# Designs tried in a protein design run: peptides against a protein of PDB entry 6B4J. Part 162

Target 1, 315 residues: chain A of PDB entry 6B4J
Amino acid sequence: DITMQWYQQLQDASMQCVLTFEGLTNSKDSQAKKIKMDLQKAATIPVSQISTIAGSKLKEIFDKIHSLLSGKPVQSGGRSVSVTLNPQGLDFVQYKLAEKFVKQGEEEVASHHEAAFPIAVVASGIWELHPRVGDLILAHLHKKCPYSVPFYPTFKEGMALEDYQRMLGYQVKDSKVEQQDNFLKRMSGMIRLYAAIIQLRWPYGNRQEIHPHGLNHGWRWLAQILNMEPLSDVTATLLFDFLEVCGNALMKQYQVQFWKMLILIKEDYFPRIEAITSSGQMGSFIRLKQFLEKCLQHKDIPVPKGFLTSSFWRS

## One batch from the design tools (peptide; made by RFdiffusion4, then SolubleMPNN)

Design b1_p22_7_s3 (from b1_p22_7, 11 letters changed)
Fold by OpenDDE base, seed 4:
Structure b1_p22_7_s3 (fold): chain B 315 residues (1-315), chain A 22 residues (1-22)
Amino acid sequence: as target 1 above (315 residues)
Amino acid sequence: SMEEIRKLIEEGAKGKLPAPAV
């Protein structure tokens, strides 16, 4: 399975990255600890500052992240910080930055769907300049949300139930599994962020180049989902999230071919979702159904709320 | 036809993309 090979390769790369900076993370040296903390803050704070307020602020954040990844000193917490302060600094920063982007999907986008776009455009722009960060974003995303690959993890003989639940993307703390609503909320945030990344280009980069992980992956993701058996509540939820965020972009890119895909979802896939949907889970299915019916009726997919306009970049 | 659409989607799942309209 080429999809699973891709998944595994990204996970392996992520694991190798962790091993590479283990010396920095495990150091007992006071200076190394200080450097680690400074680098971690320099990598993560700018991402947390991403907002829908102004394009100029977003550019400043992007420039700071790019400068850091380029080996230039940046100001963080009133101190000058550089990845050159430690031989493992760059690997550590790339990993932590990628982790933070995914975490913003999991937390910020989950709570505020419109936040997907400013986060995604920065992530996309950084990915274009720093491919390793992009690979690490995917690795973190895939690990937390296997449905972003997509695949459904299977229970294997000898596996602990908690480990299986974690593989499915659930948080398990103190032997308590996360509630389904919270789980779906986090998964939704990550899928929405991903759907935004694949369609957005940083406007100040070389847009003549191919998107490092573009809309072709959106087509692939949808096609893969549609060739899988639906998972109760999950598939309906995430399919809606994905289509709401990137459906307009996919429509523009693939036109008639994309409408054919929507017809397949309505005519062939909906009955399969409905068949596995309990009465208590009908909300997600109904939402997806209503969205698709509206799109087909109007022959249009709306631009998602929070989509970045030219006016945003002039602010 | 629905069969053609199914084939299109199956191919998409295997990495074959339709030509972009733009």
Scores: peptide ipSAE 0.574, ipTM 0.929, DockQ to the pose 0.838
Fold by OpenDDE base, seed 5:
Structure b1_p22_7_s3 (fold): chain B 315 residues (1-315), chain A 22 residues (1-22)
Amino acid sequence: as target 1 above (315 residues)
Amino acid sequence: SMEEIRKLIEEGAKGKLPAPAV
């Protein structure tokens, strides 16, 4: 399966990255520990500062991240920090930065859906300049949310239940599995972030270049989902999340062909979702159904709430 | 037709993309 090969390739690349900076992460040396912490903060704090407040602030954050990745010193925690402080510094920062972007999907976007857009536009812009970060974003995203690939992990013989639960994307702490609502909330956040990334370009970059991971991946993702058996509650939830965030962009990009896809979802795929949906899960299904029916009726998909406007960039 | 749409989606799942709107 080509999709699974791609998934595995990204996971392997991520694993190799971790191995590359293992010396930095496992060092008992006080100076190395300090450098590690400084680099980690320099990589992650700017991402946590991303907000919907002002485009100018977003640009400052972008510039700081880009400077750090470019080997320039940046101010973090009142100190000058550079990836050149350690030979493994760049790989470490790229990994931690990518991890943090995905974590913002998992946490911030999960709680505040509109946050997807400012995070995504920074991620997209950084990805354009630093492809390695983009690959690592995908690797982290795929690992935390296999539905972003998409694939539905299966239980294998001899697998521990907890390992299977983790493969599905559940958090397991002290042998306690995450509640379904929290799980779906986190998955939703990550899917929404992904759906935003694939449609957004950093406005101050070279927009003549092809998006490093653009709307073509949105088409592929939807096509893959539709060619899979639906998973109870998960498929309906994430399909809605994706379409709410990315549907307008896909409509504009693929026009009639995208409307054909929506028709297929309504006429062919909905019955399959419904067939596996329990009475207690009908909420997710109904929400998706109502969204698609409205879109088809009006022949329009609304621009998602939180979409960045020209006014945002002038602030 | 629905069959054509199914084929379009199947091809999409295999990496064949529709042409973007010009």
Scores: peptide ipSAE 0.558, ipTM 0.926, DockQ to the pose 0.872
Fold by OpenDDE base, seed 1:
Structure b1_p22_7_s3 (fold): chain B 315 residues (1-315), chain A 22 residues (1-22)
Amino acid sequence: as target 1 above (315 residues)
Amino acid sequence: SMEEIRKLIEEGAKGKLPAPAV
């Protein structure tokens, strides 16, 4: 399976990255610990500062992240910080930056869906200039949300139940599994972020170049989902999230072919979802159904709320 | 036909993309 091979390659690359900077992370030296903390803050704080307030602020954040990744000194916490402070500094920063982007999907986007767009446009722009960060974003995303690949992890003989739950994307703390609503909220945030990344380009880059991970992956993701058996509650939830965020972009890109896909979802896939949906889970399915039926009726998919306009970039 | 659409989606899952409109 080409998809699973791709998944595994990204996980292997991520693991190799962790091994590369292990010396920095495991150091007991006080100076190394200080450098690690400074680099971690320099990588993650700018991402947490991303907001929908002004395009100029977003540009400042982007420039700071790009400068850090380019080996230039940046100001963080009142200190000058550079990846050159340690031989493993660049690998560490790339990993932590990618992790933070995915975490913003998991936390910020999960709570505020509109936040997907400013985070995604920065992530896309950084990915264009720093492909390794993009691969690490995918690796983190796929590990936390296997449905972003997509695949459904299977229980294997000898596996602990908690490990299986973690593979599915659940948080398990003190032998307590995360509630389904919180789980779906986090998965939704990550899928929405992903759906935003694949359609957005940084406006101050070379837009004539091919998107490093563009809408072709949106088509592939949908096609993969439709060729899988639905998972109760999860499939309906995430399919809605994905279509709400990138459906308009996919419609514009693939036109008649995308409408054919939507017809297949309604006519062939909805009955399969409904067949596995309990009465308590019907809300997610109804939301998806209503959205898709409205799109088909109006022959239009709305631009998602929070989509960045030209006025945002002039602010 | 629905069969043609199913085939389109199956091909998409295997990495074959439709022609972009833009």
Scores: peptide ipSAE 0.566, ipTM 0.927, DockQ to the pose 0.840
Fold by OpenDDE base, seed 2:
Structure b1_p22_7_s3 (fold): chain B 315 residues (1-315), chain A 22 residues (1-22)
Amino acid sequence: as target 1 above (315 residues)
Amino acid sequence: SMEEIRKLIEEGAKGKLPAPAV
């Protein structure tokens, strides 16, 4: 399976990255520990400062992240910080930056869906200039949300139940599994972030270049989902999230072919979802159904709430 | 036809993109 091979390659690359900077992370030297913490803050704080407030502020954040990744000194916590402070500094920063982008999907976007767009446009712009950060974003995303690949993890013989639950994307703390509502909320945030990344380009970059991970991956994701058996509640939830965020962009890109895909979802895939949906889970399916039927009726998919306008970039 | 759409989606899952819109 080409999709699973791609998944495994990204996980292997992420694992190799961790091994590469192990000297920095495991150092007992006080100076190395200080450098590690300074680099971690420099990589993650700018991402946490991303907001929907002003385009000018978003540009400042982008420039700071890009400067850090380019080996330039940046101000963080009142200190000058550079990846050149340690031979493993760049690898560590790239990994932590990518991890933080995915975490913002998991936390911020999960709670505030409109936050997907400013986070995604920065992530896309950084990915264009720093491809390794993009690969690490995918690796982190796929590990936390296997449905972003997409695949549904299966229980293997000899596997602990908790490990299987973690593979499915659940958090397990003190032998307690995460509640289904919280799980779906986190998965939704990550899928929405991904759906935003694949359609957005940083407006101050070279737009003549092909998107490093563009809408072609949106088509592939949908096609892959439709060729899988639906998972109860999960498939209906994430399919809605994906279509709400990037459906308009996919419609513009693939036009009649995309409408054919929506017809197939309605006619062939909805009955399969409904057949596995319990009465208590019907809400997710109804939401998806109502959205898709409205789109087909109006022959239009709305621009998602929070989409960045020209006025945002002038602010 | 619906069969053609199913084939289109199956190919899409394998990485084949649809033809550009005319």
Scores: peptide ipSAE 0.580, ipTM 0.929, DockQ to the pose 0.827

Design b1_p22_7_s4 (from b1_p22_7, 9 letters changed)
Fold by OpenDDE base, seed 1:
Structure b1_p22_7_s4 (fold): chain B 315 residues (1-315), chain A 22 residues (1-22)
Amino acid sequence: as target 1 above (315 residues)
Amino acid sequence: SREEIRKLIEAGARGELPPPAV
């Protein structure tokens, strides 16, 4: 399976990255610990400051992240910080930055869906300039949310139940598995972030270049989902999240071909979802069904709430 | 046809982009 091979390659590259900066992360030296903390803050704080308030503020955040990744000193916590402070500094910052983008999907976007767009446009722009950060974003995203690949992890002989639950994307703490609603909320946030990334370009970059991970991956994702058996509650939830965020962009890009796909979802895939949906899970399916039927009826998919307008970039 | 759409989606799952269409 080419998709699973690609997934494994991403995970291997991510693991290799961790090994490259292990000396920095495991150091007992006080100076190394200080550098690690300063680099971690410099990488992650700007991402946490991303908001829907003003395009100018978003540009400042982008420029700060790009400067840090370019080996330039940046101000963080009242200190001058540079990846050149340690030989493993760049690898560490790239990894932590990518991890933080995915974490914002998992936490911020999960709670505030509109936050997907400003986070995604920064992530996309940084990915264009720093491909390794993009690969690490995918590695973190796909590990936390295998449904973003998509694939469904399988239970293997001898596997602990908790390990299987973690592979599925559940958090397990003190032998207690995460509640289904919290799990789906986090998965939704990550899918929404991904759906935003694949359609957005940083407006101050060279837009003539091909998107490093564009809408072709959105088409592939949908096609793969439709060729898989649905999972109870999960498929209906994430398919809705994906279509709500990037359905308009996919419609504009693939036009009549995308409408053919939507017709097949309604006619062939909905019965399969419904067949595995319990009465307690019907809400997710109904939401998906109502959304898609409305789109087909109106022959239009709305621009998602929170989509960045030209006025945002002039603010 | 529905069969043609299924084939299109199967091709998409393999990483093939849909043909240009208005």
Scores: peptide ipSAE 0.587, ipTM 0.943, DockQ to the pose 0.714
Fold by OpenDDE base, seed 5:
Structure b1_p22_7_s4 (fold): chain B 315 residues (1-315), chain A 22 residues (1-22)
Amino acid sequence: as target 1 above (315 residues)
Amino acid sequence: SREEIRKLIEAGARGELPPPAV
């Protein structure tokens, strides 16, 4: 399976990255610990500062992240911080930055769907300049949300239940599994972030370059989902999230071909989702159905709420 | 046709892009 090979390759690359900076992360030296913490803060704090408020602030955040990744010193916590402070500094920062982007999907976007767009445009712009960060974003995303690949993890013989639950993307703390609603909320946030990334370009970059992970991956994701058996509640939820965020962009890009796909979703895939949907889960399916039927009726998919306008970039 | 759309989706799942809308 080509998709699983791609998944595994990204996970292997991520694992190798972790091994590369293990010396920095496991060091008992006080100076190394300080450098690690400074680098971690320098990588993650700017991402946490991303907001929907002003394009100028977003540009400042982008420039700071890019400067850090470029080996330039940046101010963090009142200190000058550079990836050059340690030979493993760049790898560590790239990994932690990518992890933080995905975490913002998992937490911020999960709670505030409109936050997907400013986070995604920064992530896309950084990915364009720093491809390794993009690969690590995918690796983190895929690990936390296998549905972003997409694949549905299967229970293997001899596997511990908790390990299977973690593979599915559930958080397990003190032998307690995350509630389904919280799980779906986090998965939704990550899918929405992904759907935003694949359609957005940093406006101050070289727009003539091909998007490093563009809408072609959106087409592939949908196609792959439709070729899989639906998972109860999960498929309906995430398919809605994806279409709400990037459906307009996919419609503009692929036009009649995308409408054909939507027709097939309605006619062939909805019955399959409905067949596995319990009465208690019908809400997610109904939401998807109503959204898609409205789009088909109006022959239009709305621009998602929170989409960045020209006025945002002038602020 | 539905069959053509199915083939399009199967191709898409393999990473093939849809043909440009003429």
Scores: peptide ipSAE 0.576, ipTM 0.941, DockQ to the pose 0.710
Fold by OpenDDE base, seed 4:
Structure b1_p22_7_s4 (fold): chain B 315 residues (1-315), chain A 22 residues (1-22)
Amino acid sequence: as target 1 above (315 residues)
Amino acid sequence: SREEIRKLIEAGARGELPPPAV
């Protein structure tokens, strides 16, 4: 399976990255520890500062991240920080930055859906300039949300139940699995972030270049989901999240072909979702159904709330 | 046709892009 090979390659690359900076992470030296913490903060704090407030602030954040990844010194916590402070600094920063982007998906976007767009446009722009960060974003995303690939992890003989639950994307703490609602909320955030990344380009980049992970992956994702058996509550939730965020962009890109796909979702896939949906889970299905029926009726998919406009970039 | 759409989606799952809308 090409998709599973891709998944595994990204996971392997991520693991190799971790091994590369192991010396930095495992160092007992006080200076190395300080450098590690400074680099971690320099990588992650700017991402946490991403907001919908002003395009100028977003540009500052982008420039700071790019400068850091380019080996330039940046100010963080009142100190000058550079990846050149340690030979493993760049790998560490790339990994932590990518991890943080995905974390913003599962936390910030999960709670505030509109946050997907400013986070995604920065991630996309950084990915364009630093492909390794993009690969690591995918690796982190796929690991936390296998539905972003998409694939459904299988229980293997001898596997601990907790490990299987983690593979499915659940958080397990103190032998307690997270509640389904919290799980779906986090998955939704990550899918929404992904759906935003694949359609957004950094406006100050080289627009002549092809998007490093563009809408073609959106088409693929939908197509793959539709060729899979639906999962109870999960499929309806994430399909809605994806379509709400990138449906307009996919419609513009693929036009009649995308509408054909939406018709198939309504006519063929909805009955399959409904068949596995319990009465207590009907809310997710109804939401998806209502959204899609409205889109088909109006022959339009709305621009998602929080989509970045020209006015945002002038602020 | 539904069959054509199904084939389109199957191709898409393999990473093939849909043909341009004519």
Scores: peptide ipSAE 0.577, ipTM 0.941, DockQ to the pose 0.692; fails the geometry check
Fold by OpenDDE base, seed 3:
Structure b1_p22_7_s4 (fold): chain B 315 residues (1-315), chain A 22 residues (1-22)
Amino acid sequence: as target 1 above (315 residues)
Amino acid sequence: SREEIRKLIEAGARGELPPPAV
């Protein structure tokens, strides 16, 4: 399976990256520890500062991240920090930055759906300039949310239940599995972030270049989901999240072909979802159904709430 | 047809892009 090969390749690359900077992360040297912490903060704090407030502030954050990745010194925590402070500094920063972007999907976007867009546009812009960061974003995303690939992990013989739960994307702490609502909330955030990334381009970059991971991956994602058996509650939830965020963009890009896909979702896929949906999970399905039926009725998919407008970039 | 759409989606799952909307 080409998709699983791609998944594994990204995971392998991510693991290799971790091994590359192991010297930095495992160092007992006080200076190395300080450098590690400074680099980690320099990589992650700017991402946490991303907000919907002003385009100018977003540009400053982008420039800071790009400068750091370019080997330039940046101010972080009152200190000058550079990836050149350690031979493994760049790899470490790229990994931590990518991890942080996905974490913002998992946490910030999960709680505030509109936050997907400013985070995604920065991530997309950084990915364009630093492809390795993009690959690492995917690796982190795929590991935390296998549904972003998409695939549904299967229980294997001899596997511990907790390990299977983790593979599904659940958090397991002290032998307690995460509640389904919290799980879905996190998965939703990550899918929404992904759906935003694939459609957004940094406005101050070279717009003539092809998006490094564009809407073609959105088409693929939907196509793959539809060729899979639905998973109870998960499929309905994430399909809604995806369509709400990038449905308008996919409609514009693929036009009638996308509408054909939506019709098939309604006619063929909804019955399959409904068949596996319990009464307690019906809310997620109803939400998806109502959204899609409204889109089909109006022959339009709304621009998602929080979509960045020209006025945002002038602020 | 529904079958044609299904084939289109199956192709999409293999990484094939939809044909341009004529």
Scores: peptide ipSAE 0.574, ipTM 0.941, DockQ to the pose 0.703

